Peptides against a protein of PDB entry 3H8D. Designs and how they scored, part 118

Target 1, 122 residues: chain A of PDB entry 3H8D
Amino acid sequence: DMKRQQRFFRIPFIRPADQYKDPQNKKKGWWYAHFDGPWIARQMELHPDKPPILLVAGKDDMEMCELNLEETGLTRKRGAEILPRQFEEIWERCGGIQYLQSAIESRQARPTYATAMLQNLL

## One batch from the design tools (peptide; made by RFdiffusion4, then SolubleMPNN)

Design b2_p19_8_s1 (from b2_p19_8 with Y2D R8M M13L D18E)
Fold by OpenDDE base, seed 4:
Structure b2_p19_8_s1 (fold): chain B 122 residues (1-122), chain C 122 residues (1-122), chain A 19 residues (1-19)
Amino acid sequence: as target 1 above (122 residues)
Amino acid sequence: as target 1 above (122 residues)
Amino acid sequence: SDLEELFMPEEELEELPEL
């Protein structure tokens, strides 16, 4: 079986409300994605002024990136791709392990590399 | 089955012959490694004054890093870990695909993630 | 979220071998 590549991305964003402000008044957020092959498995948003948003495939599909990896153009954005650990460190700090575990236990999570890895670690 | 994580590393090196020279006379090489879980799968050395060295598990074990990933301390060296593509781009440019393919065909290559991926692409 | 890329990293310069 073809093993799916795990790829991780991070891009900064400016909130719509800050788009037209001077640079000094633009608070930067960070959008993170984990792709399990062509499909998103996890998404995370770090905001400057609200709690992090954690999202997992199956449970949160409506709030997650709907594009496949190629459609996102993330693979073509210089500096967008990050190491797995750069994603996982933030994911762990934000309670992502517990979030995904709860989604698995509630049978809301779609099977992904992330669900499989968590089930292997527990 | 537990999926093995693919991790890639790059570190600069100074040749032993240049160690005691002034900085301006030290030619930097680059050492690259691909770890398929705890074990090395591929190694590559870029030299300033000789052809690249390409090595694959099974065939070149005697010339490759003998330490498991944890023993290397590479995971603890800041900036040593690189993206898969940062390894693969150099690997491809150096003829690594053909090198690994030949090692598979000659039955010298040990099965790794790299051998499996190559066999999936061909 | 409306995503705007705010940072383009510099090109990583690597010594390429002569083939």
Scores: peptide ipSAE 0.020, ipTM 0.567, DockQ to the pose 0.054; fails the geometry check
Fold by OpenDDE base, seed 2:
Structure b2_p19_8_s1 (fold): chain B 122 residues (1-122), chain C 122 residues (1-122), chain A 19 residues (1-19)
Amino acid sequence: as target 1 above (122 residues)
Amino acid sequence: as target 1 above (122 residues)
Amino acid sequence: SDLEELFMPEEELEELPEL
């Protein structure tokens, strides 16, 4: 539904195993989220020492953020909100287009703005 | 049309009279633009020494950017693109809601995403 | 993933220009 606001967020994370290490030893990851209205549509995690994680609504619900956008507080977190392109550039580099396409074809993906945009592109 | 991408930009400007002054004497202004697809919908100018300028499509075409978005090169200018809220916050503070509403009521405003959103709010 | 495990620092945003 084109009426829903698309919002994108990025926050850093430190691995639990690095929690109590010196800052120099805390390898930073990045957590990305795309919200289609109040609900998460895509999630992505960049890790310093393993492949990126790509997640799409419907298929990966159990691994994705369980909070609606308001519950996350992301909209109130200074510096968390990013431009759509800042998400999409990383998503594309990580193979997100093919990942989402495969989820649609297998009927695992829940319809979102992301699925609609992909189906408009293809 | 909700199908058009809404994009927002901000760039600094220096007054012509300050062009050749030392940096300390170059009072910076800010130029803001909202593009509804390829076409400018709103423009706003923050000045260091005079009231803000608010401009809306249809009413203020002669004072607004005459270039389409692609012609501006703004999408290629690093750091120029801003979040919608970064535009809207300033727009609201400057009385932009009332300015646009008055332009709609007088039938001076061209229909844009901005006019549609305002009419949804009211 | 759980947001509680994420480091959520407040980043400095560019100051808004004066009106």
Scores: peptide ipSAE 0.022, ipTM 0.548, DockQ to the pose 0.060
Fold by OpenDDE base, seed 3:
Structure b2_p19_8_s1 (fold): chain B 122 residues (1-122), chain C 122 residues (1-122), chain A 19 residues (1-19)
Amino acid sequence: as target 1 above (122 residues)
Amino acid sequence: as target 1 above (122 residues)
Amino acid sequence: SDLEELFMPEEELEELPEL
């Protein structure tokens, strides 16, 4: 299980309400995903005008990506894949460690690479 | 052992003989490294005017990076770290699979993440 | 689930700084 490939992705999004605005008025958000093998383990959304959204598998399954990694086509999108540290740096800044820890303690988090790594750090 | 962080780096090099040439005459090569935790597992050199050099731990230790990952400062060089696939794509194109396989079969390769992954593919 | 048009920015390949 811990041998599954950990892959991280980042894509910009423009909100539907901004699609037809002038380019300068199209505020870009960022969608981040951590895949533990074929399955999403963590998701994060950076918004230009609201707090970041943090999501962890088990707790937030209904708000997270429903597609497996292959179905997303993210592995085929040039520039979408990011280094683990590029995800983790933003995750840490957004309070992701505390968010995941709380989900583990409340038994809401599904076991993933992310939960295992956090348990090794604590 | 398989739980060690796999990290990949790429840096350009200019040959000492080209250092004082005009910018258009400075042919850039590329130095690639795969670190299996703190230790180098694979090294690769792309040259503008000679065949690629492939190196694997155990077999080529004398020609490979002697510094551990922290000593290299590569983790602190912006743009030096690359995705695993960016290394593997070049490694495959340069005949790295056959090179590593031959080193395993001849018992010259030191056990690394790279040797373990290849053995899982064969 | 707002179908956000996910566009990839053309991340200009930042030229790796010359060592």
Scores: peptide ipSAE 0.020, ipTM 0.552, DockQ to the pose 0.039
Fold by OpenDDE base, seed 5:
Structure b2_p19_8_s1 (fold): chain B 122 residues (1-122), chain C 122 residues (1-122), chain A 19 residues (1-19)
Amino acid sequence: as target 1 above (122 residues)
Amino acid sequence: as target 1 above (122 residues)
Amino acid sequence: SDLEELFMPEEELEELPEL
């Protein structure tokens, strides 16, 4: 159902290997999520030292957040919620359109708001 | 179509009567808008010295923004765009649910994303 | 969890429009 609330989040993370380093040596990554209602539709990770990771529901479920939106506590984390465009801009720059398109074409993507929007765009 | 992009904005305003006063004497209001695709669906105004104004498409078109979203320049104004919840929280506190509900019941409201969401909630 | 503190850029308030 396309009437589900679309919510987007971004949180910084520190790599496990950097957790005990001085703050200056803790390289930040960024974790992004798009929730289509209670469930994640897209996930994206920006890393300081490797290519971005793009994940889409259906194809990448095992690598994505398994928690529903309420369980994540993201809605209660100040500054975690972002505008749709703040997600989409990074998603686009990271090749997310092509990634999702390929997942749709290969029939690996679960239908989500994101898949529906892409299908409307193309 | 419920697949239209829902975008929310907030900008402060100064009352015309305060424009020439010292900054401390310029009482700020807040103008809020919900755009359902290119067109405004809801508008809300918080005033320092009068009750909030609630406006809904169809009923209040003559009192609402007549510009399409692109024409407003709101998408280009830094800090103007807000999260859906930042709009909805104020809308709810101002009695927006009841206002929109009454507009639907009286058949004055134009169908929008907002009307559809309210109908799903009730 | 590898979650750290959130750093959001400071939003500057632009000039107030007249309404």
Scores: peptide ipSAE 0.018, ipTM 0.569, DockQ to the pose 0.118

Design b2_p19_8_s2 (from b2_p19_8, 5 letters changed)
Fold by OpenDDE base, seed 5:
Structure b2_p19_8_s2 (fold): chain B 122 residues (1-122), chain C 122 residues (1-122), chain A 19 residues (1-19)
Amino acid sequence: as target 1 above (122 residues)
Amino acid sequence: as target 1 above (122 residues)
Amino acid sequence: SELDELFMPEEELEELPAL
């Protein structure tokens, strides 16, 4: 329900193809997650060389983190947790509002805190 | 309601008595706030030389920030916003759970996100 | 886990400039 703890995370990633390159040649992306209680509600990936990936629960479950928050260890990873606004600012810039809205309208979005907030915003 | 944005802030303060002392003699305290939407729900003050101050909405309104969040400018102050857990960890250590619980039991606490969370925890 | 493969070492995370 809406009383669940909302937690946001960001971690950098290196592309597999860059794994064995010199550090200066390892282009970092950013993986973002919004957890609505134990389960991921939104995921976002910023890539150095391709469009951002936006994912929402219900629609994109197969492409999203399947682990609950505790299983991820994100809560124990220093610097991984971010403020809601740090997520939302990037989400908005990437067109996340429209993406989630479209997922709601197509009845693909699982109801989450994110869907409820959007429905209250509109 | 429970859909309001929960935002947490921390700012250092210098005691008035230390204002004109050398920097090394200025003992810093910390002012903490939890805003449940536009209004403060909890306030906490860590002092270098006295017990922490715990304040909850409804009970301690006269001692708490009277400005709404937008009026405070906290959202625009770099480094002021903190994670919920950064507030809660200190709140717990200072006996905030018991303080808020007692305020609820005495019917002094105004219902906030904080009171609702505590009631769900117990 | 799949997520563990995404995680950069903490040492690299501390030095990472924001995109």
Scores: peptide ipSAE 0.022, ipTM 0.577, DockQ to the pose 0.050
Fold by OpenDDE base, seed 4:
Structure b2_p19_8_s2 (fold): chain B 122 residues (1-122), chain C 122 residues (1-122), chain A 19 residues (1-19)
Amino acid sequence: as target 1 above (122 residues)
Amino acid sequence: as target 1 above (122 residues)
Amino acid sequence: SELDELFMPEEELEELPAL
């Protein structure tokens, strides 16, 4: 089986409450996604005014992107795609390794590239 | 066999003749590399004052980077790594598809990820 | 979709220095 491509994306968002504020008053958040083939494996949200949100497939499906990669249009958004390391650096800083590890240990995580890589690293 | 990671890099260079010129008189070129696992598969050089140079493994080994990826230190140069598409877009614009195809047809190209992908596309 | 609520207009995304 041809190994699924790992693709990573980042898009800024403006909070709904800031949507109609002047540009100087719009605090940007960042939405990150890791796709293991067509399906999301990890999601992360950086907010200016609250802790980061970390989400992993299987455990957090209801809070994650439900669209396959093609349906998201992310591959067509110029500048949205990022390097693996650009995702992983932020993921690590936010405690993503521990979060995913805990999800694996609790048997909540769906098997993904991310779970496999973590198991190989540890 | 775990599929070799495809990694792409871009670094600017200043021509030796411009090294001691004032910054305004230094014309930047761009050096691009595609690594298929540890070894280079494709190289490309964009020059301000001459046609691009395209190089493919097997055919152009003597003119290409002889170092493995780790030896180059490119993975440690912040901002050097680029997305596959950032390489491929320039490669295509420079006639890289035709160049690689010709190298395959002439039996000069070493088998790489690039040769395999081209054969799958055509 | 949830993503549609997150996405800024394409024009705004292209103008961002981080992109």
Scores: peptide ipSAE 0.023, ipTM 0.543, DockQ to the pose 0.062
Fold by OpenDDE base, seed 2:
Structure b2_p19_8_s2 (fold): chain B 122 residues (1-122), chain C 122 residues (1-122), chain A 19 residues (1-19)
Amino acid sequence: as target 1 above (122 residues)
Amino acid sequence: as target 1 above (122 residues)
Amino acid sequence: SELDELFMPEEELEELPAL
């Protein structure tokens, strides 16, 4: 079976409240995504003024990107694609392992590459 | 079975003949490697003054990096690790698909992630 | 899309140092 390609992306975002502020007053957040083939498996948001948001497929689908990888255009955005480690390092720091594990245990997580990797590490 | 991690690296090299030249006269080449887990699967060398060199595991072992991934220290070299596409784009431009295919057909290629991907694309 | 509203303009993304 063709192993789905694992791809990771990061883009900055400006808070809606900062859209019309001077550039110096636009505090950047960071949006991260892990795509397991065409479908998002994990999403993470780093905010300058609130705790990180962690999201996993199956549990948090309504809060996650609804677009498949092709529809996002992320593969065509220069500098958006990142290495797996660049995602995982932040994911781990934000408590992503525990978050995903809890989602698996509660049977809320959809099976993804991320769930499979975690199950192999435990 | 734990899917071996596919990792890609690029480092510049200076030609031996340019080692003692002024920086402006040191023409840089580029060394590329694909590691299938701990072992090199493909190597590629871009030279400023000669055709690219393409190497595949099993066929070209004597010309390829003899070190496993850990021994290379590449994972610790800042800026050395690259995205799969950054390797594949250059590999394709250099005729790497045809080179690997010929190595498979001649039964010289060792089975790697690269051989498996090619066999799925054909 | 919510992504489009959150997204920095592509021009601002291109100004970020390439990884």
Scores: peptide ipSAE 0.023, ipTM 0.558, DockQ to the pose 0.066
Fold by OpenDDE base, seed 1:
Structure b2_p19_8_s2 (fold): chain B 122 residues (1-122), chain C 122 residues (1-122), chain A 19 residues (1-19)
Amino acid sequence: as target 1 above (122 residues)
Amino acid sequence: as target 1 above (122 residues)
Amino acid sequence: SELDELFMPEEELEELPAL
């Protein structure tokens, strides 16, 4: 329920296509996740050369992390955990509110902390 | 309710008695706050030469910040906002769980996110 | 895991400013 801990994470990634390129030619992306308790609620990927990817639980489960929070090891990775606002600011800039709203309206989004917060905002 | 944003802050302070001493002789303390939505739920002070101060809403209102979160300007202070765990780790080490539990049992604590979380832990 | 493929070496994560 709403008593679940909301935790946010960000890690950089290098595209598979750049993995073996010289460091100076590796384009850095950013992978973001919002966990509502043990389970992912939202995922977001910032790519250096393509549009951001926005993903929400229920709709995009096949494209999102399948691991629970503990299984990810993110809580043990130094510098991976971010403040809620550090996620939300990027989420908002990428059109995440509209994306989540559309997923709710289409009945594709699973109820999460994120869906509940959006219902309070609108 | 539980949908309120939980935000945590930490700022250093210098004791009034040290305010006009040489910088090398100013002992630094740390002021911590947990806001449950717009209102403070917990406050904590780490002092360099006395026991930590633990404060909870309802019980210690007269000793806690009276300003709402926006009025404090903490959300606009660079480096003031901290992760929940950065507050909780110090809170736990200072005996905050027992302090809050006693305030609940004595019916002195106002219901907050912190009281609800403790009820889930016990 | 898919996450393991995304994870940069810990050395590169340490260069990120600690919150």
Scores: peptide ipSAE 0.023, ipTM 0.576, DockQ to the pose 0.067; fails the geometry check

Design b2_p19_8_s3 (from b2_p19_8, 5 letters changed)
Fold by OpenDDE base, seed 5:
Structure b2_p19_8_s3 (fold): chain B 122 residues (1-122), chain C 122 residues (1-122), chain A 19 residues (1-19)
Amino acid sequence: as target 1 above (122 residues)
Amino acid sequence: as target 1 above (122 residues)
Amino acid sequence: SDLDELFMPEEELEELPAL
């Protein structure tokens, strides 16, 4: 149902290899998630030293958050929730529109709010 | 269309009577808006010295923002945009659910995302 | 969970510059 709550989150992460480094040597990335109701619809990872990772439901399920939103605790994490535009701006800059479009065209994308919005835009 | 972007805003306001007072004597209120696509769906005003004002589209159109979202410039005002939950938490505390429900039941509410969500909840 | 390992402490979250 496209009436589901669309919620967006961003959390920083430290690379496992940097966990034991001095704070100044811990390069932080950013993990982004779009939840279409209880389930993740899009995921994005901004890394300090590699290209962004873009993931869409249906195509990339095995690489995405497997927990429902409630299970993640993201809704209870201070500063984690972001505005839709804060996600979309980065998503667009990373080529997310093209990535999702390609997933739709290849029939790999699961129908989500994201797919519906894109199909309305195009 | 319930696929419209739901966007929420909050801005402080100073009472006209306080405009020329010392900063410490300026009691600020908060103006809240929910835009269902381009048009306002709900408005709420938190006053420092009177009950909250609750307004819903259809019923209260003449008391609400008459500008479309783009015309308001709210999307360009730093710190104005808020998360849906930041609006809803205050809306709920102010009795907004009951207010909107009453407007629906009286057939005064224009169908919006807000009315649809409430009707799905009840 | 794998997600829990991604979560930074709140203390670090508050001090992060945007990428």
Scores: peptide ipSAE 0.022, ipTM 0.566, DockQ to the pose 0.050
Fold by OpenDDE base, seed 2:
Order: sequence, then C-alpha cells, then structure tokens
Structure b2_p19_8_s3 (fold): chain B 122 residues (1-122), chain C 122 residues (1-122), chain A 19 residues (1-19)
Amino acid sequence: as target 1 above (122 residues)
Amino acid sequence: as target 1 above (122 residues)
Amino acid sequence: SDLDELFMPEEELEELPAL
C-alpha cells in the first residue's frame, strides 16, 4: 500500500485590520498545514497578538482548510512548502503533541499519519 | 522493513582560485547530495564556469562524498537541508535521469532509492 | 475560505539558485 505522501506548507498572512495599513504596520501571522496525502491532517496559525491556534483533523474540521491539496495550489507556490521538521518544531512549541493526544483520547481525532506517529511515540 | 529516509542537502562552495578574492569576485558553486539512509546515493555539483557534475553511487564512488550522513554534519547545518523537489528539479535539468539510467544499464550503479524510483518511472 | 485571506509576498518567495 503506497504510503500517502506527507507534505508541509507555510504561508504568511496579514490580519484583515492591517490590510490597508503601511507595510511596516502590517503584522504578519503564519499559517501552517500538514497534508496527509490529499487531505489536511493538522493546521496551525501563529498570530502576532494572540495565542497560536492548533487544529487537528476530525476534531477541528470546521475551522480547518476545506480544500484538498490540489485545490489549494500550495504545491505551486514557491517557498510555501517546508520540511517536516520546520512544521514539527513549531507544533511542539505550541503544545501540539498534547493537543493531538487529547483529541485522540477524547475520540475526536480522525486517524491520520499524525495520530499514527504520536501513537508510536507513546 | 523501515524504508530508509531520503534526505537532500545543498551547500554553496567557493572555487579554490577565488578563495582570496573580494566577495564580489567569489563565484559560488553549489554542491548537492541525496542520502538514502546513511549513505549518499547521488551527488551533483553546479559550477559557474563549467558543466555540472553528476555522480551516482556505485559508478562514481571515488568522486563522491566518502562520509556517511552523520559524519557530514549536514543535518546540523541550518539551511543545508532541502526538499526532494529542490534536488530533483536540478538533477533533471542537468540530465540526471539519463545519466542514472545509463549507469543502471551498464551495471555500474549500486541499487539505491534513486535507481528504484527510476525503474518505476520507466 | 481561510486560504483566501492568506497571502505570500513576493519578497518571501523562494528563488531557485541562479546556477
């Protein structure tokens, strides 16, 4: 069985309230995604002025990207794709391991590559 | 059987003849490596003033990196690790597919992840 | 969608090596 490709992406975003400000006043956030094959498995949002947002498939589907990987065009955005470690380092710092574990324990997480990896580390 | 991790790296180099020149006169080359687990599978060198060099395990061992991945310290060099596509795009442009295919056909190539991928594409 | 609000500035796009 061909293991689904794990791909990771990062894109900056500007807050809606900063859209019409001078460039120096546009505080960047960072949007991160982990795709397990065509479907998103984890999403993370770093904000300059609020706590990070962590999202996992099954639990947080309504707040996560609705698009499959092809529909996002992320594979065609130069500089958007990142190494697994570039995602995981931030995920870990934001408490992603504990967040995903809790989602598994509560039976809210959809099985993904991420859930499988966590279950192997425990 | 745990499939060996495929990891790719890129490092700039300065030509020996440019070592003592002013920074603006130091033409960079680029050294690329594909590691199939601990061992190098492919190496590529981009030079500013000569054709690219393509090297494949088994055929070109004497010209390739002698060090295993751990010994290179590449995993600890910030910015050295690259995505597979960042390697493959350059490899393809340099004629790497044809080079590797010829090495397989001549029975000079050592079996690697790279040889297996090529054999699946043909 | 969340992606519609995302933007990648040109200055943050990765360029391929010139070689």
Scores: peptide ipSAE 0.021, ipTM 0.522, DockQ to the pose 0.094; fails the geometry check
Fold by OpenDDE base, seed 3:
Structure b2_p19_8_s3 (fold): chain B 122 residues (1-122), chain C 122 residues (1-122), chain A 19 residues (1-19)
Amino acid sequence: as target 1 above (122 residues)
Amino acid sequence: as target 1 above (122 residues)
Amino acid sequence: SDLDELFMPEEELEELPAL
């Protein structure tokens, strides 16, 4: 349903192994999520020392956030919510368009707002 | 079309008569806009010394921004773009739901994403 | 949950645009 609210979030993460290191030795990554209504449609992880991880609903459900948006508490976390373009700019830069397109073509992607938008563009 | 990008903007304004006053004598207001694709759907003005102004497409076209989103340059203005909720919170607080509902019922509102969302809620 | 495996310092969160 195209009437569902699209919401985007970004939170920093530090690996558990770095939690108690000196600040200069904590490697910060970024966790990004796109929620299509209550359920995640896309997830992306920027790591300080490995390639970006791209995940799309249907294909990657086992590796994505399993909580609904309300359960995550992200809507109550100050600074976590970002503009759609702040997500899409990084998504595009990380090859997210090609990744989602391949998931659609292989019939692995669950229909979401993200799949519908891409199908309108192609 | 529900597939159009919904974008929200906020900019401060000072009245022309206050432009050259001392900083303490400049009364700052806020101009808010909701764009449904390239065209404005809702506009709102918060004034320091008068009631809020609420405007909806179709009904108030003559009082609203006549420029398309690209023409405004708002997408290039740092800090102008805001989250949907940052617009909606102020819109609701200013009586925007009732204002738009009345414009729909009187057949003055142009169909937009804003009118469609309200019709789903009611 | 991916969130449970992440340490998220509050001081590293970016501020939302001010009202």
Scores: peptide ipSAE 0.022, ipTM 0.560, DockQ to the pose 0.060
Fold by OpenDDE base, seed 4:
Parts: sequence; C-alpha cells; structure tokens
Structure b2_p19_8_s3 (fold): chain B 122 residues (1-122), chain C 122 residues (1-122), chain A 19 residues (1-19)
Amino acid sequence: as target 1 above (122 residues)
Amino acid sequence: as target 1 above (122 residues)
Amino acid sequence: SDLDELFMPEEELEELPAL
C-alpha cells in the first residue's frame, strides 16, 4: 500500500455577509483540511459567531471539498500548509476525536488515514 | 504496521570556532532531522563554509542523532518543527535522493519511511 | 466550489500574521 502523504492546510475566510464591510469589521473564520493523499479526509471550519464545523470523509462528502489536493491549489499557497499538530490540536479541541469515532461506529466514515489512526488509538 | 508519524525539524547552529565571535561574525549553519516515528531516519547539516552533510540511518548511525525524538526535546522547541517539504526541498537540492539511493543499493541503509518512499519512486 | 468561496485573495493571505 503506497503510503499516502498526510498534508494539512488552513486558510482564512470572510463570511459572505462581511465581504463588503470595512476590513476592520470583517471577522475571519478559518477553514482547515486534512488530505490523505490526493483526497480530503477531514475538514474543519472555525467561525467567529457559530460553533465549529467538523466534517469527515464518507459521512460529510457533500459538505466537504470535492477537489483533489492538486486542484485546490493549496499546495501552492504560501502559508496555507500547516503542520499535522496544528490541525490536530484544533481538531481535538473541537471534539473531532469523538466526531470521527461516532462516524466510524455508525459506519458512515470512509476509511482514511484519520480513521486508521483513531482505530489504533481506541 | 502502526503507521509511524513522520516529523521534521530544523535548528540553527553556530560553529565552535565562531562561538566567541561577535554575533555579526557568527555564520549560522542549519541542522535538519527527519524522524520516522521515534527514531531518526535522515539527518542533514548545512554549513556556511563547507559542503552539506547528508546522513541516513543504518549507514551513518554513528554520525547521527542517537536520541529518540522525545529525548531531543525538539518537539517542544518552538519553530524547530518544519513541514516535510521544507526538509525534502533542501534534501533534494543537496543530492539526498542519490545519497539515499546509493545507501539502499549498497545495503547500508536501514529500512525507514525514507527508504520505502524512495523505493516506490524508483 | 465551496472552496472557491473560501479562498481569500493571496494579497489578503500574505497580510495575515498567522501566515
């Protein structure tokens, strides 16, 4: 099994409602992605005004990035790529372990590096 | 096989001969390490006044970090951990692919994530 | 794509202290 590279990305976003506000009044959210090889395994969104959104492949495909990693251009965006721990720390704080665990138990999560790692931890 | 985490680190060093020089006269080198799980797989040193040093596990064990990753304290040093690509880019530029390939062919390299990845590329 | 809507201009990304 070709060991797929695990890559993590973070980009800020501005809410649609804030797009036309003065820069100082734009509350930034953060979009996070974990790619297991070319395909997304986990996605997370930190919002300034609502709870974090956690998404896992298989369960949440329709709400997640549909593009392969190359198509996203994230690898070419300076500062977008983050360390695994920079993703995992936020993921853990947001309850991502429990979220993924529940998706595995319900058989909604597709197999990814993330599911495999969690299954080794449990 | 428990998928070992691949972690990469970079720290600056000052040459012993420059230790007592004025800060402006201290040429910094860079020490790089790739850990395949708890143990070092590759080490690299960029020197200001000599060719890069490349080291691979098995072949160069006596010249490489003997400590496990936790013992190094590198994971706790802010800014020491780098992205895989930040290591690989320098590794590639320094001829690391050929160096590791030769170590594999001569059966001097111990199996690591690095050897496995290279064997998949070749 | 939802991703295209999330991407800030590169100029705005470079100005972020976190980047």
Scores: peptide ipSAE 0.022, ipTM 0.560, DockQ to the pose 0.054

